# Ledger of designs, part 36: peptides against a protein of PDB entry 5TUV

Target 1, 107 residues: chain A of PDB entry 5TUV
Amino acid sequence: KEVIDRLRYLKAEIEDLELKERELDQQKLWLQQSIKNVMDDSINNRFSYVTHEDICNCFNGDTLLAIQAPSGTQLEVPIPEMGQNGQKKYQINLKSHSGPIHVLLIN
Target 2, 107 residues: chain B of PDB entry 5TUV
Amino acid sequence: AQECQNLEVERQRRLERIKQKQSQLQELILQQIAFKNLVQRNRHAEQQASRPPPPNSVIHLPFIIVNTSKKTVIDCSISNDKFEYLFNFDNTFEIHDDIEVLKRMGM

## One batch from the design tools (peptide; made by RFdiffusion4, then SolubleMPNN)

Design b1_p11_7_s4 (from b1_p11_7, 5 letters changed)
Fold by OpenDDE base, seed 1:
Structure b1_p11_7_s4 (fold): chain B 107 residues (1-107), chain C 107 residues (1-107), chain A 11 residues (1-11)
Amino acid sequence: as target 1 above (107 residues)
Amino acid sequence: as target 2 above (107 residues)
Amino acid sequence: MWKYGETYTLE
């Protein structure tokens, strides 16, 4: 029957797609680890920075804060809520677990 | 048949997920390339200058950039836990990660 | 660009 043949074909194709998806998942995991290894290299780490000029070339006309923090630092940006004074609160909360946070005013 | 239609829908869903994962993988590759290019640039620059850049002139990865109006008032406080930082703004702001900055730099 | 109401982890 045509329907039976179609069902068999679709099931086989879905199985192949499942394998492909798992392959991509593994590739992603491998690449993520590769990136970490490259960034953690002592020489690469020494030169893993941008300059004020770099940032200024990317942004203009506003106040720019650069916040450097260790990997794993948690950043929370709460939904703006009305404060007691009737003004909306705009906040950034940072929580580091492994080192200091450094703040630079760029512009 | 209904079963055939269900499998065709599932097939399409899986194809879309695979496409998304392929795109994400490509982005990771570009991130790694951008980082390597950044390191190479900085190594070359320091070699030419025969000195490292001034400490306060560079931002080390990982970092974020906060962009806000020059009229925005910014307050920063450090909690009793030295690892926690609180930023308060009297107006809206934008946050950009280091990956986006590297993209804007053309790395 | 990051959004309000979410928690992010620097990587």
Scores: peptide ipSAE 0.476, ipTM 0.897, DockQ to the pose 0.955
Fold by OpenDDE base, seed 2:
Structure b1_p11_7_s4 (fold): chain B 107 residues (1-107), chain C 107 residues (1-107), chain A 11 residues (1-11)
Amino acid sequence: as target 1 above (107 residues)
Amino acid sequence: as target 2 above (107 residues)
Amino acid sequence: MWKYGETYTLE
């Protein structure tokens, strides 16, 4: 009897949680679309950039590469493997499908 | 009793997922705010300067930042159409996306 | 932080 009541309570709560989770999923999708719309706006897109100074203020002491690529560009970072010279290979592979990639050296 | 325990585990799992989704939603909100602040900053700056920045002085979104030691040797292979890039490093590196940069900028 | 062995998409 007590167990049955507990079961009923838990099932009801889980049902409520399912509804809450679906609500959050919908909110996420809505917000993602909103962000996309804001970024795709012509005026916002014109001013969607950072400066060299901005980057330098965020990082120090190392070599910095700024790689600008269009949305949808694929970035692959393979697991390092030993090269012919006996040194591990550290690589970044970029593949764009919609436009050119631009690279800037910072610092 | 066993069924109660199973449902309690499921309840807890769902609660954790909801918590994670709430956190992710908050991050998206912050990203949108950061982007809007960036756009506003740049619009104001260009208005004050009465000109846009030079094309090679800014990094347009979306972008990534690659951080590596000053001693790291970097080789880059580029496709003819500049749609594909292969970077080779003789040492480790870190990758940061534009979202991380905007956070560090305090946007 | 991005990890080795994974493929990411810029958005």
Scores: peptide ipSAE 0.466, ipTM 0.893, DockQ to the pose 0.937
Fold by OpenDDE base, seed 5:
Structure b1_p11_7_s4 (fold): chain B 107 residues (1-107), chain C 107 residues (1-107), chain A 11 residues (1-11)
Amino acid sequence: as target 1 above (107 residues)
Amino acid sequence: as target 2 above (107 residues)
Amino acid sequence: MWKYGETYTLE
């Protein structure tokens, strides 16, 4: 009956959508790898930077910290909790596994 | 009928995921383009200047930008090998990745 | 981009 036909149609469509989704997943994977390859290229890597001026043009009026760290560095931002002194804790925890972290103050 | 409704919900769910993944792919493409433009800009600039920029005047990718009020007190604890950083702020802050910065730069 | 309570990986 109509319901049976609808079920069959929907199942077939969902199967097609699964294929499409897998295709997109594959494309994402390859594109991500492509980006990594481009960034890891020796020549590109040499020029893969922004200037102090670039950052200043993007932000104004505040204290800016530029934190350069290797790919794979872990960034943790805990939920602000009330400290023992009654002040909320605002923290950033960085952990690198492949190289040092470099911090620049941009004011 | 209930099964039909369940499948229709699933169908819609998958369609939304596909749409989201398509958008994410576009963002990745733009990221790659932005990076290439950045490299080209810097390469040209250094050629014109006939020298690389001073090492502490640039921020190498990957990086993040932390934005906070000028009144914010920042405390930083660093491991001996500089592989681990802990930042403490007495007020709120914002974090921006290099991708967002490149977007703001118009790359 | 980021949320409190989450861990991110720089890429």
Scores: peptide ipSAE 0.476, ipTM 0.895, DockQ to the pose 0.887
Fold by OpenDDE base, seed 4:
Structure b1_p11_7_s4 (fold): chain B 107 residues (1-107), chain C 107 residues (1-107), chain A 11 residues (1-11)
Amino acid sequence: as target 1 above (107 residues)
Amino acid sequence: as target 2 above (107 residues)
Amino acid sequence: MWKYGETYTLE
């Protein structure tokens, strides 16, 4: 019947979509590895930087902190809480396990 | 039939996931291109200058940018080994990763 | 852009 035909069609399409999804997953995996390899290359790593001018051109009128940290550094941004004096506390917590963190004031 | 409706819902969910994965894959491709363009730019610039930039004039990847008002008071507590940082702000801030910065730079 | 209340890992 029509319902049976529709069911067969949908099942076949879902199967094709499953294949497509797996293909995309594989492509993502390979691309991620490719990016990692490119970034880890000694020559590329040597030139993997931005300048103060680059940052200033991207942002206007505010204080800019550049925080340089090794890959794997953990960044925690707690939910702002009210202090005893009625002021909210805004925080950033950084924890590195592989090297020191460096902070630059841009503006 | 209920089964047909269920499969149609599943089909739609899979299509949306595939769309999302395609978008994510495209972002990764753009990241790789941006990084390669950055490296190329810097290599060319250093070749023209015949020297590397001063150590404190550049920000090496990976990094984040913290953007806050010039009126914001920032306190920083640093561990002895500089592996742990605690930033306190008396006002709101924005955090941008290096990927976003490269995008803003037009890389 | 990062959200409050979450922990992230720099890559």
Scores: peptide ipSAE 0.475, ipTM 0.896, DockQ to the pose 0.946

## One batch from the design tools (peptide; made by RFdiffusion4, then SolubleMPNN)

Design b1_p12_1_s1 (from b1_p12_1 with S1M E7S N8T)
Fold by OpenDDE base, seed 1:
Structure b1_p12_1_s1 (fold): chain B 107 residues (1-107), chain C 107 residues (1-107), chain A 12 residues (1-12)
Amino acid sequence: as target 1 above (107 residues)
Amino acid sequence: as target 2 above (107 residues)
Amino acid sequence: MKIEYGSTYTLP
């Protein structure tokens, strides 16, 4: 029956797609590990920086803060809410549990 | 017929997920390339200058950038151990990761 | 990526 044949075909195709998706997941993990290895290399790490000029060129005319924090640091950006004075509050909350946070004014 | 339709919907959903994952992989590849290009640039620059850049003139990865108007007033409260930072802005701001910065730099 | 309001992130 054509319907049965169609069902079998679709099921087989879905199975193939499942395999493809798993393959992509594995490739993602591999690539992520590769990136980590490249970044953790001692020579690469030595040269893994940008200049103030680099940043300023990306954000012309703005006030710029660079934040460096330990892995696992929590960054919270609350939805702006109306304050007691009737003005919206724009906030950033940083919380580290493993080391100090470093903030630089770039411009 | 209904079962065929259900499977066709499932097939399409999986195809979309696969497409998304392929795109994510491409982005990761670009990130790795950008990082390698950054390292190469800096190595060459330091070689030409015969010295490393001044320590306070560069921002080492990883980092995030907060940008806001030059007219924005920023208040910052810092814990004694610098484990906690509370930023208050009187206007809107944007936050960007280092990956986006490298993209803007054309790496 | 750009970090949006109302979000909480764990830095890598």
Scores: peptide ipSAE 0.526, ipTM 0.896, DockQ to the pose 0.829
Fold by OpenDDE base, seed 3:
Structure b1_p12_1_s1 (fold): chain B 107 residues (1-107), chain C 107 residues (1-107), chain A 12 residues (1-12)
Amino acid sequence: as target 1 above (107 residues)
Amino acid sequence: as target 2 above (107 residues)
Amino acid sequence: MKIEYGSTYTLP
């Protein structure tokens, strides 16, 4: 029957999709490790920076903050709420547990 | 049949996951390429200048960028140990990771 | 990285 044939087809396709998904998962893991290795290389690490000019060119006309923080630092962006003066409050909270946070103002 | 409908839903769900994973993989590839290009650029620049850039002129990866209007008033509260930062903005802001910055730089 | 209000992120 048509329904039985459709069921068989769908089951076979799902099985193929499962294989494809696993393949993609493995590729992702491999690439992530590759990126890590490249970034951790001493020479690459030495040259892994951008300039103030680079940043300014990306965001012309804006006030810019560059934040450097230890791994694991928590960045919280609360839902904007009305302040005491009736103005919405837009906030960023940074909390580090392992070291100091560095912030640069870029004009 | 109900079973056929269930499998079709599952099939669609898996297809969407695969699509997302393919996109994520492509982004990782671009990240690695961008990073390598950045390193090459900086290495070449320093060779031409015969010196590294001034320490305060560069932002080492990883970092994040907060951008907002020049009209936005920003208040910052910092703990003594610099482990905690609180930023208050009187207007909306955007946050961008270093990956996006590299993209905007054309890396 | 898309950052939305009401979220907490862990920096790498």
Scores: peptide ipSAE 0.534, ipTM 0.896, DockQ to the pose 0.813
Fold by OpenDDE base, seed 2:
Structure b1_p12_1_s1 (fold): chain B 107 residues (1-107), chain C 107 residues (1-107), chain A 12 residues (1-12)
Amino acid sequence: as target 1 above (107 residues)
Amino acid sequence: as target 2 above (107 residues)
Amino acid sequence: MKIEYGSTYTLP
């Protein structure tokens, strides 16, 4: 039957796709580890920075805040709501549990 | 047959996942390249200057950038231990991670 | 990283 043949074909294809997906998963794991190793290298870490000029060039004429916070810091961006004066409130809430947060004004 | 339809749906789901994973891998590769280029640039720059940049003139990875209009009024409340920050903006803002910044820098 | 209003994120 055509249906039986189609079933066989689909099963075989799915099997191939499973193999492909596993391959990609392994590649991702490998690449993530590679990136971690590169970034954790003492020499690379020493030079892992951008300048104020770099940032300013990316965001022409805007007010910029650079935030450095410990891993695991929570960043909350609430839905804008009306304030007391009828103006929408745009907010950012940062909460760290492991260390201080550092903020730089870039202008 | 219902089984055939089920397998076709599964096949399509797997194909979409594979596509997404391929895209994610590409992004990771680009991130690694960008980081390496950043390090190389900074090493070269410091060699030419024969000194490291001033500590407050650079932003070390990882970081995030908050971008808003130069006309935006920003209020900030900080906890005593600097573990908690509350930012209030009178207008909209954008948030970008260091990865996006490196992309914009052309790294 | 895409940040949207009404969301909470954990920084890496």
Scores: peptide ipSAE 0.533, ipTM 0.895, DockQ to the pose 0.777
Fold by OpenDDE base, seed 4:
Structure b1_p12_1_s1 (fold): chain B 107 residues (1-107), chain C 107 residues (1-107), chain A 12 residues (1-12)
Amino acid sequence: as target 1 above (107 residues)
Amino acid sequence: as target 2 above (107 residues)
Amino acid sequence: MKIEYGSTYTLP
């Protein structure tokens, strides 16, 4: 009957979708590795930087902090809470376990 | 009939998941392109200048950017070993990764 | 990626 035919069709399509999803998963892994290899290349690494002008052009008129920290550094941004003085507190907590954190003031 | 409906729900779920994976893959492709364009730009600039930029004039990847109003008061507490940083802001701020910065730069 | 309040992230 029509239901049986629909079931067969849906099962076949789902099987094709499973194959497509696996293909995308493999492509993602390959591309992630490719990006890592490109960034880790000594020549590319030498030129992997932005200028102060680049940053300022992206955020006109704002105070800017550039944070450079070792891999694995934890960055915590708590939900703002009201302080005792009636002012909300906005915070950033950084914790590194493998090396010093470097902060640059831009502009 | 119920099985058919269940499979249709499953098919739709898989289609949406595949769509998300395709979007994520495109994002990775754009990241790689942006990075390659950045490297190319910097290599060309240094070739024209016949020298690398001053060490304090550039920000090497990876980094994050914190932007806030120029009126925002920022207080920073740093541990002796510089492994811990506590930033206090009297107003809101935004945090952006280097990928977002490269996007804003048009890379 | 925009980092939101109330979150903790691991830097690359």
Scores: peptide ipSAE 0.537, ipTM 0.898, DockQ to the pose 0.814

Design b1_p12_1_s2 (from b1_p12_1 with S1M E4K N8T)
Fold by OpenDDE base, seed 2:
Order: structure tokens, then C-alpha cells, then sequence
Structure b1_p12_1_s2 (fold): chain B 107 residues (1-107), chain C 107 residues (1-107), chain A 12 residues (1-12)
């Protein structure tokens, strides 16, 4: 009897949690679309940029590459392997299917 | 008893997923706020300067940042159509998206 | 965004 009551309680709670999870999923989709709409707005898009100074201030003392690529561009970072000189190879592979990639060297 | 235990495990799993989704929603909200703040900053700055920034002085969203030591040697191979980039580093690097940059900027 | 070695990511 006690076990049966516990089972009933748990099942009811899980059902409530399922509803909550679906609500959160919908909210996420709504918010993502909202962000997209805000970013796609012509006025906002005009001012959607950072400066070289902004980037440098975030990463003091490092060499920085800024990469701009079309949506859907593939970014691959292979597992480092030993090279011909006996040093590990650290690589980034970029592949775009819709347009050219732009790279800027900062500081 | 076993069924109760199974449901309790499921309950905990669902609670954890809900918690994670709530956190993700909060992050999205922060992203939207950061973007709006960025736009406002840039609009104000251009108004004060009475001109837009030079085209090559800013990085338009979206972008990614690769940072590495100033001592790191970077080689870049580019395809003829600029659709493919291969970067070779002689040391480790980090990759950050524009969201991370905006966070570091305090937006 | 935390990048892991061996993974392929799609840029937004």
C-alpha cells in the first residue's frame, strides 16, 4: 500500500516534470528566434561589431586571429599528432560551402 | 520497490535536465542583453564621433577568435577560392566565439 | 565555446 502510494506520487510528479520540460523547450525556441530577429534587424546589424581594441582587451598579450565565415562553415580541430620535426601538429581546418572565409590578424 | 527506484532515478534525471535547460535559457537571455548593449554602445560612439568607424577597424558579428602565444608560429594555407583554410600552429591555441568575447567585454 | 580536439563544429 505504501509502495503503491509512492508509485502513484512519482508517476504524477514525472508527468508534471514532462510538462515543465516541454515548456522550457518551447521557451528556448522562442528566445532563439527572438535573438535571431534582433540580430537580423537592419539597424542592429549595422552596429553589430567589435573593435580591435575590444578583442585585444579580452586577450592581453596573445596573438589573435579573427575569423569570419559564412553560416554553416565547418570548423575542424584534429587531434594533435607528431609532425616531421617531432613536434605535435596543432591545426585548424575551415571549410566553407557557401562563400569565402575572411581572416584578420590582430595585434 | 524496484519500480519505485526506477521512477526515482527517472525523476532525478528529469530534474537535472530541467535545471540544465533553465541555465541554458538564462545564458540566451544574457546573450541577447549583451548584444543589445553592444549595439547601444556602438550607436552612441558613432554619434559622438559623428562618423562610422573605418571598415577595417571593426569585426562584424558573427566571428570566432583564435588566440595563442605571441611566440607561436602560425602558418596558413588558403585554397584558391578561399573556401578552405588550413592553419598550422607550433603550439597550443584557444578558440572563442563572439558570445565569449562579449562576455569578456562586460556587455 | 569550448573546442575539443577531434571534433568538428558548424559555425553559426
Amino acid sequence: as target 1 above (107 residues)
Amino acid sequence: as target 2 above (107 residues)
Amino acid sequence: MKIKYGETYTLP
Scores: peptide ipSAE 0.500, ipTM 0.894, DockQ to the pose 0.809
Fold by OpenDDE base, seed 3:
Structure b1_p12_1_s2 (fold): chain B 107 residues (1-107), chain C 107 residues (1-107), chain A 12 residues (1-12)
Amino acid sequence: as target 1 above (107 residues)
Amino acid sequence: as target 2 above (107 residues)
Amino acid sequence: MKIKYGETYTLP
């Protein structure tokens, strides 16, 4: 009886969780579309920028690169491997197929 | 007993997914708020200055930031058409999207 | 976004 009751409880709970998950999925889709619409607005787009000061304040003392690339650009960060001189290689590979990539040195 | 165990595993799996989805939803909400705040800030700033900022003084969204120590040596190879970039670092680096930058800015 | 070594990402 105890096992049967536990099974019944678990099944009912799982059904409730399924409904909850579907609800969250729909909310996510709606919010994603909302964000897209806001960002695509002409006025919002005109003012969708940060300054060099903004970036510098976020990363004190670091060397900073800002990368602007077309949608779909591939960013590859390979696993660091030892180089010829025994130094690990840390790399970033960018590949665009639709337009030029723009990189800025902030500081 | 085995059936009960299977359902308990499934229940836990669903609970974890729901938790993740709830977290992702909150992040999206914050993104939208941050973006709107950014736009408002910039609009107000330009109104006060009566002119837009110089084109090379700002970074338009979307972008990513690469930050590394000021001591890190960076080598960059660029293709002729600027479709490919290869960065070599002699030390570790971090990559941050514009969303994280806005968070750090307090937007 | 969290960037991890050994992965390839598609920029938005």
Scores: peptide ipSAE 0.499, ipTM 0.895, DockQ to the pose 0.788
Fold by OpenDDE base, seed 4:
Structure b1_p12_1_s2 (fold): chain B 107 residues (1-107), chain C 107 residues (1-107), chain A 12 residues (1-12)
Amino acid sequence: as target 1 above (107 residues)
Amino acid sequence: as target 2 above (107 residues)
Amino acid sequence: MKIKYGETYTLP
């Protein structure tokens, strides 16, 4: 029957898709490890920086803060709430457990 | 018929998931390329200058950028050990990671 | 990564 043939076809295709998905998962893992290795290289690490000009060129006319924090630092951005004066409060909370946080005002 | 419909739904779900994974993989590839280009740029620049940049003139990865209007008033409260930061803004802001910055830089 | 209000993130 046509239905049986369609079922067989769909099952076969799904099996192929499963293989493709597993392949992509493996590729992702390998690429992630590759990126880590490249970034952790001592020579690459030395040159892994941007300039103030680079940042300013990306955000023309804005006030810019650069935040450098230890790995694992928690960044919380609460939902803005109305203050007593009727003004919304916009906040950023940073919490580190392993070291000091460094903040730079770019402009 | 119902089984066929169920498999077709599953097939479509898997196809969409694969598409998402492919997109994510491409983003990782672009990240690696961007980082390598950044390193190459900086290495070349330092070779031409025959010196590294001043220590406070660059922002080392990883970092995040907070951008807001130049008119935004920013208040910052810092803990004694600098493990905690509280930023208060009187207007909206945006937060971008270093990956996004590299994209904007055209790396 | 685009950070949204109401969310908490862990920095790398």
Scores: peptide ipSAE 0.502, ipTM 0.896, DockQ to the pose 0.803
Fold by OpenDDE base, seed 1:
Structure b1_p12_1_s2 (fold): chain B 107 residues (1-107), chain C 107 residues (1-107), chain A 12 residues (1-12)
Amino acid sequence: as target 1 above (107 residues)
Amino acid sequence: as target 2 above (107 residues)
Amino acid sequence: MKIKYGETYTLP
């Protein structure tokens, strides 16, 4: 009886957890759509920017590249490997299929 | 019983997954708030200045930031159509998305 | 989102 009762309890709890998980999934989808709508709004889009000062304050004393690329652009960061000169190669590869990529240097 | 043990493991897995989803949902909420705060800040600033910022002084979302030392030498190869970029660094770098930047800005 | 070496990402 004890084992049977435990099994029944666990099955019921798992079922409740499944419902909770589905609820969270729906909430996530709703929120993602909400964010998209807010960002796509013409007024919000007009003011959706940061300044050079904003970026510099986040990364003091560093060289910064700001990259703007079309949606779907592929960003590849290869594992650093030794080059022919005996130095590790640190690389970033960007490939767009729909439009030009824009890069801004912030010093 | 083995069946009870299996269900207990499953229950725990589901609980952890739910916890992760709850955390992800909270992050999305914070992202939305940060974006709204950014828009509000910029709108207010432009109203006070009675003019938009210079085009080259701002970075429009979405964007990514590449951060590296000021001593790092950066070489960039660009395709004619600007669809492909190859960056070469002589040292390590970090990449940050706009969401992380907004967080660092305290939005 | 932190980008790591050896991975390919699709920008939003």
Scores: peptide ipSAE 0.489, ipTM 0.895, DockQ to the pose 0.818

